Peptides against a protein of PDB entry 3H8D. Designs and how they scored, part 2

Target 1, 122 residues: chain A of PDB entry 3H8D
Amino acid sequence: DMKRQQRFFRIPFIRPADQYKDPQNKKKGWWYAHFDGPWIARQMELHPDKPPILLVAGKDDMEMCELNLEETGLTRKRGAEILPRQFEEIWERCGGIQYLQSAIESRQARPTYATAMLQNLL

## One batch from the design tools (peptide; aimed at target 1 L67 L74 K77)

Design b1_p8_3_s4 (made by RFdiffusion4, then SolubleMPNN; from b1_p8_3, 4 letters changed)
Fold by OpenDDE base, seed 5:
Structure b1_p8_3_s4 (fold): chain B 122 residues (1-122), chain C 122 residues (1-122), chain A 8 residues (1-8)
Amino acid sequence: as target 1 above (122 residues)
Amino acid sequence: as target 1 above (122 residues)
Amino acid sequence: SEWDRLLE
């Protein structure tokens, strides 16, 4: 049985409040996603003016992208796909390891590639 | 136990015969590498004027990069690291699946991530 | 969907 492909994506976003401002006043954030096969495993959001948001499957499903990988169109969006380390480095800096660990301990995390890897790390 | 990280790299090269030619006459090739953790698993070379070269660990060790990942400096070379699909697409087009399969069948291939994945595919 | 705009 083939292992599920792990794919990572990043796209910029402009805050709703800035949508109609002048370009210089449209502060850019970054949306990150980790897909474990067709299903999202982790999501992360970097904002210019508030703390980062970390989301993990099972716990944060209502706040995460509800689309499967194909539905997102991310695989067809030039420049969207990033290297695993480009995701993980930010994830780590934002406290993602601790966040996912807590979700596992509270039995809120859905098993994913991410949960499995963390269990190997700890 | 943490799974070995799979990392892929691509760098251009100029043929020795073209090293001292004018820029317009320096035909560019491409060197590709797949590292299964610290160790190279596959190597590939695209040439402007000859068939592609495919190399797999165990069979082609003498022709492949002898440096481990850290020794190569590839992780520190901007633009060198590529997505898995960027390697695999070329590998497939160049007949890499058949090449590795033959190496497995002849008992010449060293077990790697690549051999394991192929066994899942077939 | 809110994600449609984000993913545009």
Scores: peptide ipSAE 0.132, ipTM 0.550, DockQ to the pose 0.785
OpenDDE base, seeds 1, 2, 3, 4: peptide ipSAE 0.126, 0.130, 0.115, 0.098; ipTM 0.549, 0.549, 0.539, 0.555; seed 4 fails the geometry check

Design b1_p8_4 (made by RFdiffusion4)
Pose (drawn by RFdiffusion4):
Structure b1_p8_4 (pose): chain A 119 residues (1-119), chain B 122 residues (1-122), chain P 8 residues (1-8)
Amino acid sequence: KRQQRFFRIPFIRPADQYKDPQNKKKGWWYAHFDGPWIARQMELHPDKPPILLVAGKDDMEMCELNLEETGLTRKRGAEILPRQFEEIWERCGGIQYLQSAIESRQARPTYATAMLQNL
Amino acid sequence: as target 1 above (122 residues)
Amino acid sequence: KPWERYLE
């Protein structure tokens, strides 16, 4: 029913902007858009646990802008293939995280919940 | 979901003559494919030593890869799949829009998602 | 939110 689009933004800590390149610890921010709305958000950090977020339970913590108002489709190198998102998501325990939110009635139905519920 | 049937692939390559040369002397080229479902709709090659090759379905059937998407194994090759824009950027810089527009005008281009996309643009 | 910075 809707186009699935995935984005990745590598980032460094604000405190690392003016250190030498070898001292800049990298992280990665990810987003899965189910149409204009974000279904899953994922953050890999060099200094704390991975942040896994799903539509519904985590609306307050997730990016609140829809796809057009982010400008992500306009940023070079930002969009990634579905597998590039799914591989990282699975290695973070994302399947169990989304499943737990589904069973406890905290998950908003999206293409992501439909995929986990099907298989 | 016609868009979901669209799949794009890129294979960097070198000539055999450059196989054992230093990495800086390996003149790379790139082979590309746009699959409209099981069949290749557009094929593109950037070469280090000759003009770019642009091929469209219908007009260029003899020159294009004859295998369908599953027969190629490309969906199973790590790093081969690219986003539509990664194909389109190169296709445009090679004159691919003019090449596809001409094939459509000469009615040589077989209708595909690619011809449908160029027509919606015009 | 940190996402605001990431979108910059």

Design b1_p8_4_s1 (made by RFdiffusion4, then SolubleMPNN; from b1_p8_4, 4 letters changed)
Fold by OpenDDE base, seed 2:
Structure b1_p8_4_s1 (fold): chain B 122 residues (1-122), chain C 122 residues (1-122), chain A 8 residues (1-8)
Amino acid sequence: as target 1 above (122 residues)
Amino acid sequence: as target 1 above (122 residues)
Amino acid sequence: SRWDRLLE
């Protein structure tokens, strides 16, 4: 449904092993989410020392945030919401287009705004 | 075309009459734009001492920014880009839904992402 | 939720 609002969020995380280290020794990662209305459509994780994690609804539900948008509190977290392009830029750099395309082709992706946009692009 | 990126911007302006006054006497207005791909779809102006101005593509072309997005330089202006909701919140408060609806009904609105979304909403 | 740690 095209009336659903597309919203994007980014929050930092510190690895558990680094949580008690000096600030200079805390390597920051980043957690990204794309919500298609109330439900997550894509998730992405940037890590300081391992490859990015890309996740798409339908395929990776068990690895993705299971909370609806309201339950996350992200809309009330100062600095969490980002522009669509801030998500997409990283998504694209990390091979997200190919990842989602493969999920669509394998029929593992749940239809979302993201799948629809990709289908329009290709 | 649903592949077009929807981008929103806000910049302050000072009234010409206030430009040389002391900072405390400069009443700030706000200029808003919604771009549907390269072209402006909606424009809005908040003024300190008069009603908001609402403008929609097709109807108000001559009163709206005539530059395409790239020509504006807005994408390179720090702090100019805003979230969709930051635009829509003000748009709604100012009666933008009714304004755009009337433009659609009178066949004055050019089809844009905004007109499509409104048609899906109503 | 296991996400509370990140979302708090």
Scores: peptide ipSAE 0.169, ipTM 0.595, DockQ to the pose 0.761
OpenDDE base, seeds 1, 3, 4, 5: peptide ipSAE 0.159, 0.157, 0.168, 0.167; ipTM 0.575, 0.575, 0.592, 0.565

Design b1_p8_4_s2 (made by RFdiffusion4, then SolubleMPNN; from b1_p8_4, 6 letters changed)
Fold by OpenDDE base, seed 1:
Structure b1_p8_4_s2 (fold): chain B 122 residues (1-122), chain C 122 residues (1-122), chain A 8 residues (1-8)
Amino acid sequence: as target 1 above (122 residues)
Amino acid sequence: as target 1 above (122 residues)
Amino acid sequence: SRWDLLLQ
């Protein structure tokens, strides 16, 4: 649905195991989200010491943010919103195209803006 | 074409008449652009002391940026790129929907992402 | 929510 606003967000996180360590020993990760209207379409997590985690709606619902966009407060968090390309560049580098493609082909992906874009690209 | 990247930019400008005035007497305007792929689709200019100027491809080509996106250097200008909504909010406030709609109805607008979006909304 | 730690 072309009416739905595509919005992208990035926030830093400290992994639970490092939460109470000295600041110098807190390793930052980066949490990314793509919202297709009110609902998350893609989620990505960059970690300091393990491979990135890629998640797509339909396939990975149990691991993705369950909150609608309004509930997240991301729209009110200064500096959280990013440009589409700021998300897509990292998504591509992390193998997101292949990941989403596989989810589509296996019929696990819920149709979203992201699936439509990929299908248009191929 | 869903393959084309929609990118938005904003840069300040000082009007020619104020260019050589003291800094305190230089009134800032804001120049906005929507690029549908390599080519401008919409342009908007906010002025300190006159109504905003709205321009759409096809109708206003003679008044719009003639450079393709790469030629503008906007993609390399830090802070120039903005979120879609940062453009659209101002566009809407300035009457851009009505302006573009009239350009479509009069068959003056070149088909762009913007025209497609509007036609989808109505 | 488990996201409170991340989103707050």
Scores: peptide ipSAE 0.165, ipTM 0.533, DockQ to the pose 0.744
OpenDDE base, seeds 2, 3, 4, 5: peptide ipSAE 0.159, 0.156, 0.196, 0.156; ipTM 0.524, 0.525, 0.515, 0.523; seed 4 fails the geometry check

Design b1_p8_4_s3 (made by RFdiffusion4, then SolubleMPNN; from b1_p8_4, 6 letters changed)
Fold by OpenDDE base, seed 5:
Structure b1_p8_4_s3 (fold): chain B 122 residues (1-122), chain C 122 residues (1-122), chain A 8 residues (1-8)
Amino acid sequence: as target 1 above (122 residues)
Amino acid sequence: as target 1 above (122 residues)
Amino acid sequence: SRWDEVLK
C-alpha cells in the first residue's frame, strides 16, 4: 500500500470586510493547508493585522476546511501547491510545533503525518 | 528518528557544444534530481535532440551526481526545487517505472525511497 | 461550502 502523499498549498485571501474596498485598501492574507493524503492535517492563516491562526486536525475540525483534497480544487489551481518547507517554515515561526504538541498532550489531536513527525522530533 | 526528506530539483543545461553559439542556437536541456535525504536516488536528463537519460542509484552511480544534497548547492539555487509530481510526471513519461523495475529485478538498484514506492505500486 | 469562496 502506497504511503499517503503529503501535499501543501497556499492561496491569498482578502478579508470579507475588504472585498469592496479600493485595491490599495484590500489587505491580503494567506491561507495554508497541509493535506495528509485526501484529508487535511493542518491549516494556517496569516493575517495582515492580527495574529496568525493555527489549526490541527482533531482539535480544530470545525474551523478547518472540511473538503477533501479533490473537492478543494487546489490541485488544479495554478501556483497553489507549495513545497513542504514553504509551509513548515511559517508553521514553525508561528509556534506550530508547540501548538501541535499541546494538542497531542491534551489528546485532542487526530493522528496525522504531522503528529507522527513531531513525535519523531521530540 | 525523522524520515528522510524527499526533495526534487530541476535545472536547465546547455550542451557543451552549444556553449559558444549564439543564444538562438543554444538548445536547452533539463537536468532532474531526486534526493532521498542527503543522497541522490534518481537522476534524469531531458535533451532537445536525443532520448532522455534515466539513472537510478546503485545501477548508474558512475553517471549520476556524486555530490550530496548540500554539496550541490541546489537548496540555495532559486527556482531549482520542484514539486514531487513535477519530477514524477516526466519520470513516468520517460519510462522510469519500467527502468527502475528492471534495475530492481536485476538486483542492480540500491534500495531508496523510489524503490520502496515502486514496490508498493507493483 | 463556505470554503468555496476562499479556495475557488
Scores: peptide ipSAE 0.196, ipTM 0.570, DockQ to the pose 0.757
OpenDDE base, seeds 1, 2, 3, 4: peptide ipSAE 0.192, 0.192, 0.191, 0.034; ipTM 0.569, 0.584, 0.570, 0.557

Design b1_p8_4_s4 (made by RFdiffusion4, then SolubleMPNN; from b1_p8_4, 6 letters changed)
Fold by OpenDDE base, seed 1:
Structure b1_p8_4_s4 (fold): chain B 122 residues (1-122), chain C 122 residues (1-122), chain A 8 residues (1-8)
Amino acid sequence: as target 1 above (122 residues)
Amino acid sequence: as target 1 above (122 residues)
Amino acid sequence: SRWDLVLQ
């Protein structure tokens, strides 16, 4: 739906396993989110010591943020919001195009702005 | 998500085929919607001369209302909002339990309040 | 929410 605002966010996170370690041993990851209106459409996690985690709505709902955009507080967190390309560049590098395409083909993906854009590209 | 408000609506509709008929020949149908927060979770259409149409999020997105709750204006339409049981009674009579269950089992249903409640029942 | 650790 073109009426829904597309918004992108990035925040650093520390893995639970590192939460209580010394600061020098807390490896920083990056949590990315694409919200299509109030609901998350894509989630992406960059980890320092393992492959990126790619998640798409419909397929990966149990692993994705269940909060609506307002509930996350991301809109109120200074520096959290990023430009679309700042998300897409990382998404593409991590194989997100192929991942989402596969989810669409398997009928696992929920239709979102992301699925529509991909279908326009192919 | 228990934080999301569950809201139910019902509005009458006239089929396109009857739109320009005399009033006495316009067969009234009923359009039902269950919104799980801002997004529709279930849709149901009662027709006078054909089986009911049951639709669930994830599986039937292309046939369901694509508008968020606020965009529909349903919250502002007097008499549109109904009680949960007023929806569920019709849903059950139309085979909605079996329909949703099948959609869950086939991994076509998007997780919603409706899927969670069904899983609690079974 | 389990996301409170990440988001808050």
Scores: peptide ipSAE 0.160, ipTM 0.361, DockQ to the pose 0.548
OpenDDE base, seeds 2, 3, 4, 5: peptide ipSAE 0.133, 0.137, 0.148, 0.156; ipTM 0.646, 0.638, 0.702, 0.665; seeds 2, 3, 4, 5 fail the geometry check

Design b1_p8_5 (made by RFdiffusion4)
Pose (drawn by RFdiffusion4):
Structure b1_p8_5 (pose): chain A 119 residues (1-119), chain B 122 residues (1-122), chain P 8 residues (1-8)
Amino acid sequence: KRQQRFFRIPFIRPADQYKDPQNKKKGWWYAHFDGPWIARQMELHPDKPPILLVAGKDDMEMCELNLEETGLTRKRGAEILPRQFEEIWERCGGIQYLQSAIESRQARPTYATAMLQNL
Amino acid sequence: as target 1 above (122 residues)
Amino acid sequence: SLWQRLLS
């Protein structure tokens, strides 16, 4: 019913902006948009646990801007294929995280919940 | 979900003559494919030593890869799949819009998602 | 063809 679009933004800690390149520890931010709305958000950090977020339970913590208002479709190198998102998501325990939110009635139905519930 | 049937692939390549040259002397080219479901709708090649090759379904059937999407194994090749914009950016810089528009005007281009997209644009 | 070489 809606187009699935995935984005990735590599980032460094604000405290690392003026250190030499070898001292800049990298992370990656990810988003899965189910139409205009984010369904899943994922953050890989070099200094703390991975942050996994799903629509519904984590609305307060997730990016609140819809796809058009982010400008992500306009940023070069930002969009990624579905597998590039799913591989990282699975390695972070994302399948169990979304499943747990589904069973406890904390998950908003999205293309992502439909995929886990089907298989 | 016509858009979901669209799949794009890119294979970087080098000539055999450059196989064992230093990495800086390996003149790379790129082969591209746009699949509209099981069939190639557009094929594109950037070559280090000759003009770019642009091919569209219908007009260029003899010159294009004859295999369908499953027969190629491209969906199983690591790093081969690219986003639509990665294909479109190169297609546009090669004159692909003019090439596809002409095939449509000469009625040689078989109707595909690519011809449908160019028509919605016009 | 180039595609035969790349897909071999």

Design b1_p8_5_s1 (made by RFdiffusion4, then SolubleMPNN; from b1_p8_5 with Q4D S8A)
Fold by OpenDDE base, seed 2:
Parts: structure tokens; sequence; C-alpha cells
Structure b1_p8_5_s1 (fold): chain B 122 residues (1-122), chain C 122 residues (1-122), chain A 8 residues (1-8)
């Protein structure tokens, strides 16, 4: 159902190895999520010292958020929700379009709003 | 500082692939955490369809909770906190003692309350 | 972990 609300979220994280370091040494990463209705469609992680992690539903389920949107509490976390373009801009910069396309072509991707939009774009 | 408070938590999770399945098909896993003061010392995950995941500080930092205890909100989540033995019983059943010992021997483990207790036990 | 990110 493409009528589902698309919602995007971003939260910072600190690498576990940096947890107890001085603040200046705690390099902050960013965790992003795209929820297609209650279910996650895309996830990405920006790291201070390694390549971005891109994840798409179907292919990367085991590495993605297993909670539905309400269970995450993200909708209640002040400052967590971001605009679609704020997600997409980073997604594009990280090669997300190609990543999702590859997942679709390999039949690994579960159909989501994201896959549908990509199919419309290509 | 071995005077740090040791606190243990457990929360259920559903596999991402099962998110949108019927309730009967949503096999629930369990996520466990041991916090040595504000910092995680051990983590484990019980899965309905794969071996338990055991994680120890130092070795598995990148796969473990990166939030300090207060940041997790676990202390505020009703029903999340468990007794030490409730954690340890599962830890032992999952081979956690051997796992941690191996991490210590390989010099991968960061010293924690858990490593100290193991050293006292062996 | 994903959990800690979501719980934060």
Amino acid sequence: as target 1 above (122 residues)
Amino acid sequence: as target 1 above (122 residues)
Amino acid sequence: SLWDRLLA
C-alpha cells in the first residue's frame, strides 16, 4: 500500500569503543532509518572512520532495525524525525540508489516504497 | 573500579523478517545486556532460529550496544531489568564463560567486572 | 547495536 506514511529518522551514535573516551575523542556517527508505514524500508549508518553502511529491506533484514516504528519510540524522540530529502540526500551521496537497484536486480529487495520510487525513477 | 553497580537487562525483539508476519509467526528473540557501571560489559542475543550471539566488551565493541546505560533508557523501561543470575544462567547455557575466557586469552577482551569475576573463578 | 540506537 503506497498510501502508507513515509517517515524518516536520524539519531547520533558513538562507537562502542569510544564510549568511555573523552568527549573530544568520541566521534559521532549517524543512524538513519526510513519507515514505510510501520515497517523499515531502508537504513544507513554514517561512521566517522569507515564507509557508510547501507541496508535495504528484504536483503538486509538481519542487520536492520527489527522494531516496528511505534516500538522504536522514534516518533516520540525529539529531534529524531527528519525530512524525506534530508534522508535522500545522504542516501544518494552514499550510493544508496545503486545499492537498492542492485538489491532489486538480484531479487533480494523486498518491495517497499523505496523500491517503487526507484522503479519509477529508472 | 569494581565498586561499579552491575545491572542486567533483557528485552524481547522480533526478527526483522518477521515484522509484518502474523503474530503466531513472529518468533521472539531476546536481547540481554550486562552493564558494568555506565558501560556495557556483555551482550547476548537469543534467536529463535540461529545460535545465540555472545558479545564481550573490547572484542565485540562494534557489534554491541554503543550507548551508555543512561542513554539506553533501560533503567526506565518497565520489566527490562533482570537479576544477575537471570543473566548468568543464560550466559552459562550459551557458553558465555568459554567465550569470554577465549576473548581474555586472545587479549581481545577489555577488562570489566565480567573479566574480573572470571579470573576469580578460574 | 541497533537496539541501543533505537533505545537512545
Scores: peptide ipSAE 0.167, ipTM 0.595, DockQ to the pose 0.353
OpenDDE base, seeds 1, 3, 4, 5: peptide ipSAE 0.112, 0.117, 0.148, 0.152; ipTM 0.506, 0.506, 0.551, 0.604; seeds 4, 5 fail the geometry check

Design b1_p8_5_s2 (made by RFdiffusion4, then SolubleMPNN; from b1_p8_5, 3 letters changed)
Fold by OpenDDE base, seed 2:
Structure b1_p8_5_s2 (fold): chain B 122 residues (1-122), chain C 122 residues (1-122), chain A 8 residues (1-8)
Amino acid sequence: as target 1 above (122 residues)
Amino acid sequence: as target 1 above (122 residues)
Amino acid sequence: SLWDELLA
């Protein structure tokens, strides 16, 4: 069967809670996304002042980007797309493997490329 | 933003448990699917000898078709594609609205076209 | 959407 294209993106962001604060209180974060075809599979947020946020499809849908890939325009944002390892390295450092594993075990994770890869790894 | 194409399909099936039984014991069921773009959003199974099975993305992923739309070949199966109302009428009769609503409320449902439509309805 | 604003 045809395999879906795995694409990864990274953009800086200011947290919505900080968007209308003074500039000094607008701390820059990094938003990461893994798209399994048109649908997001994983999302990650790095913050300068709190632990990383890890999100996986199925479990964390309400906190994740609700747009499909094309709707985001990320493919058209210069510099947004990153290599798989640029995502995975951070994901792993943030404990993403364990997070996804737990979501799978609790039957919260939607099957994605990410879950399949993890199952092959474990 | 570009709206995903909603496509619906119906095919007859014999339950796996019955596939190797005598013909008289191979009761014909009906398999329904709603695809929100390439991904399944809802699945439904009508059986002659038990209540309908309703499945929604996020909650029931392990029981649902794991293939994306193109992988299924449904778009190429003559007579498989049905109109939205042909799906929805059965879905509603089977209690699908309530089923999906409960899945949303329990935070089990993955956001899809179906969840969005339900939210507009309620 | 919020994400549309953040990603746009």
Scores: peptide ipSAE 0.103, ipTM 0.338, DockQ to the pose 0.418
OpenDDE base, seeds 1, 3, 4, 5: peptide ipSAE 0.099, 0.097, 0.057, 0.158; ipTM 0.328, 0.497, 0.663, 0.608; seed 5 fails the geometry check

Design b1_p8_5_s3 (made by RFdiffusion4, then SolubleMPNN; from b1_p8_5, 3 letters changed)
Fold by OpenDDE base, seed 4:
Structure b1_p8_5_s3 (fold): chain B 122 residues (1-122), chain C 122 residues (1-122), chain A 8 residues (1-8)
Amino acid sequence: as target 1 above (122 residues)
Amino acid sequence: as target 1 above (122 residues)
Amino acid sequence: SLWDKLLA
């Protein structure tokens, strides 16, 4: 439903291999999520040492957050929620548009707000 | 340092494949963590459809929580913290003692409170 | 994922 609230979140993570290193040597990654209502629509991960990971609902469900938004507690995590553009700018720079488009064209993408918007954009 | 607080946590998770199913069809797994001070020492995952996953620091760092305890927010998550025995009972039933022992003997385990206790137990 | 577990 296009009336679903679109909410975006970002949280940092530290690589497992870095967890015991001195703070200065812990390179942070960033985990991004777009929730289309209660369910995740897109996920994105920025890593300090490898290409971004882009994930879209339907195609990548097994790699994406399985919790609904309320279950994640992200809405209650201070500083986690970000503006739509803060997600989209990174998404676009990472090639997210093409990734999502390909997922749609391959019939792998589950319809989400993101797929709808992409189809409006193109 | 043996003065580090040992804290244990348990949180449920839903399989990615189940996230969109009706609540009754979402089989929960359970994620367990033992933190030896700020750092994870043991991790354990109970799944509804596959064997338990046992993980120990040093050996399985790449599969374990990379965040320090404070970063996880687990201490602030209501209902997440459990008693030591609530972890240990499951750990033992899952073969955790043997798993950790093997990790020690193979020189894969990082020394933790758990390794120390095991060495005292044997 | 680790995040799934952490967030749960």
Scores: peptide ipSAE 0.129, ipTM 0.518, DockQ to the pose 0.334
OpenDDE base, seeds 1, 2, 3, 5: peptide ipSAE 0.087, 0.147, 0.110, 0.099; ipTM 0.324, 0.595, 0.525, 0.523; seed 2 fails the geometry check

Design b1_p8_6 (made by RFdiffusion4)
Pose (drawn by RFdiffusion4):
Order: sequence, then structure tokens, then C-alpha cells
Structure b1_p8_6 (pose): chain A 119 residues (1-119), chain B 122 residues (1-122), chain P 8 residues (1-8)
Amino acid sequence: KRQQRFFRIPFIRPADQYKDPQNKKKGWWYAHFDGPWIARQMELHPDKPPILLVAGKDDMEMCELNLEETGLTRKRGAEILPRQFEEIWERCGGIQYLQSAIESRQARPTYATAMLQNL
Amino acid sequence: as target 1 above (122 residues)
Amino acid sequence: RDWERYLS
């Protein structure tokens, strides 16, 4: 029913902007958009646990802008293939995280919940 | 979901003559494919030593890869799949819009998602 | 927020 689009933004800690390149610890931010709305958000950090977020339970913590008002489709190198998102998501325990939110009635139905519920 | 049937692939390549040269002397080219479902709709090649090759379905059937998407194994090759924009950027810089527009005007281009997209643009 | 920073 809707186009699935995935984005990735590598980032460094604000405290690392003026250190030498070897001292800049990298992280990665990810987003899965189910149409205009974000279904899953993922953050890999060099200094704390990975942040896994799903539509519904985590609306307050997730990016609140829809796809158009982010400008992500306009940023070079930002968009990624579905597998590039799914591989990282699975290695973070994302399947169990989304499943747990589904069973406890905390998950908003999206293309992502439909995929886990099917298989 | 016509858009979901669209798949794009890129294979970097070198000539055999450059196989054992230093990495800085390996003149790379790129082969590209746009699959409209099981069949290649557009094929594109950037070469280090000759003009770029642009091919469209219908007009260029003899010159294009004859295998369908499953027969190629491209969906199973690591790093081969690219986003539509990664194909379109190169296709445009090669004159691919003019090449596809001409094939449509000469009615040589077989209707595909690519011809449908160019027509919605015009 | 971190997401605002990442988008910038």
C-alpha cells in the first residue's frame, strides 16, 4: 500500500567535533519510512547500548517529522537499501524488540509489524 | 507497486590487461542493469577506454544481457544492488534520457516502467 | 534532540 524507504546518517558525538580524526568515534542513525511516516528508528552508538524504536510505543522518542519534512530524499548518500537496514536491525535484537511491542499491544501496525506477523 | 518490481544493479569491472597492475593503474569501468520485474529494461556500461554503452528493451535486445533477474543471481551478489537514483544519475549524464526519448519516438522502445516514467515526466 | 542534530 505504501513505499518503503530507508535512510542512514553516520554521526559523531558533539564533543568530538574538534578532536583529531582518529579520536572521532562514529555512530549510525537509521530510519525506516512506511510511506510518509517512520515505522522504525535505530541508532548505533560507540558509547552506549543501541537504541531501537518502533512506531507507537516509541513515538515520543522517535523523529517526529514525516518523510517530506526531513529532506532525507534530498541528501546525497543518505538512502540505503532495505537489507542494509534489516541486517543491522536484526543484529541489534530488533526482531525480538518489535515482537515484544506487538504482543504487549504497544506497536502501531506498519509494514514492519506486518512482516514479523506473517513469518 | 510497479515500483517494487524495479531493481537496479551495478558491477564495477576492470579489463583483463589491468588484472595484476598496481591498484592506482586499474582503470575501472561500471556495468549497470535496470530490471523491470524479471526482464532487463535498461542496460548501461561505463568503459575506461571507449564510449559509454546505453541499451534499452526492444530496440537493443540483441546487445543486452539475455538472462532474466533470477537467472543472473544478482539479487544474491553482495553489494551489486543499487538504489534507483544511483542508476538514474549515471544514465542521465550519459545522455540516457535523450537515448530513451528517441527510442520511444521511433517506437523502437518496448513499453516498460522506464518508458512509463519518462512519459509521466513529459 | 539527537534526531534534530542528525538531520542537520

Design b1_p8_6_s1 (made by RFdiffusion4, then SolubleMPNN; from b1_p8_6, 5 letters changed)
Fold by OpenDDE base, seed 2:
Structure b1_p8_6_s1 (fold): chain B 122 residues (1-122), chain C 122 residues (1-122), chain A 8 residues (1-8)
Amino acid sequence: as target 1 above (122 residues)
Amino acid sequence: as target 1 above (122 residues)
Amino acid sequence: SLWDYVLS
């Protein structure tokens, strides 16, 4: 359903080992989510000391946020919501297009706005 | 610090693809956490359609809960807290002892109550 | 999941 509202969010996280460290020593990661309507379509994690994690609906459901958008409270968290391009820029840098494409080709990806957009792009 | 309070929690999750399905078709996963004082020591995830995920402090910090215990709100979530044995039974079934042992041997594990207990056991 | 409590 291309009529669904596409919303993007980003929140920081600090790894447990760094939680009690001085601010300068807290290596911040970033958690990104793309919601296609109430349901997550893509998730992405930037880590300070490991490769980014890319996740797409259908393929990675067990690793992705299981809460629907409203349940997350992200829409109510000040500063959490980001622009589409703010997500896409990072997604692209992390190889998200290729990742999603591969998931589609392997028939692992659930149809989402993201898959539809990729189909239009290729 | 063996004086720290050891607390264990379990919460269910439903994979996104199942969120809108009928209850009988919602395959429930389970998320477990062991907190050694305010800091997580072990995390475990039971999934309906993939192997369990075991995580130990130090080794798996980037995949584990980054919130301290108080921040999680788990202590305030009705039904979330479980008994030590309720955690350990599942941990053992999932090969947690071996997993933690390996993490200790590889010097990846951060010292916790869990590592100390294992040292006493072996 | 990790995000259940993070986002709750």
Scores: peptide ipSAE 0.215, ipTM 0.576, DockQ to the pose 0.201
OpenDDE base, seeds 1, 3, 4, 5: peptide ipSAE 0.193, 0.169, 0.237, 0.179; ipTM 0.404, 0.481, 0.602, 0.469; seed 4 fails the geometry check

Design b1_p8_6_s2 (made by RFdiffusion4, then SolubleMPNN; from b1_p8_6, 5 letters changed)
Fold by OpenDDE base, seed 1:
Structure b1_p8_6_s2 (fold): chain B 122 residues (1-122), chain C 122 residues (1-122), chain A 8 residues (1-8)
Amino acid sequence: as target 1 above (122 residues)
Amino acid sequence: as target 1 above (122 residues)
Amino acid sequence: SRWDYVLS
């Protein structure tokens, strides 16, 4: 449904292994989410010391946020919401186009706004 | 075309009458735009000392920005782009729903993403 | 939730 609101979010996170370290030793990551209406379509994680993790709905459901958008509280977290391009720029730099394309071609991706846009682009 | 990118912008303006006054006497207004792809769909102007001005494509073409999005330079103006809700909240407060609805009912509104969304809501 | 370290 192309009428669904596309909303994007970014929040910092401290990885579990660093959670109780001294502040100077807590390495910050960045957690990104794209919600296609109430459901997550894409998730991306920038880590301080390993490659980024890219996840797409259908393929990576078990690793992605299982909460609907309302349940996440992201809509009420000041500063969490970002512009579409703030997500897409990082997504593209991380190889997200190729990742999603492969998920579509292998028929693992659930149809979302993101899949539709990619298929429109190609 | 529901595939078109919906982008929203806000920039401050100083009204012509105050342009060359001392800084303390320049009253600031806020100019808002909703672009449905390359074309403006809605325009809104918050003024310091008069009611807001609401404009919708089709009805108010002669009063709205005549430049396509690329020509405006808004996409390259840092801080100009805003979230959809940052526009919609003000639009709603200013009576934009009723204004657009009337434009649709009088067949003055050009079909846009905004008209489609309103018709979906009602 | 396993997202407690990410989500508030």
Scores: peptide ipSAE 0.189, ipTM 0.506, DockQ to the pose 0.582
OpenDDE base, seeds 2, 3, 4, 5: peptide ipSAE 0.188, 0.181, 0.025, 0.183; ipTM 0.501, 0.506, 0.523, 0.508

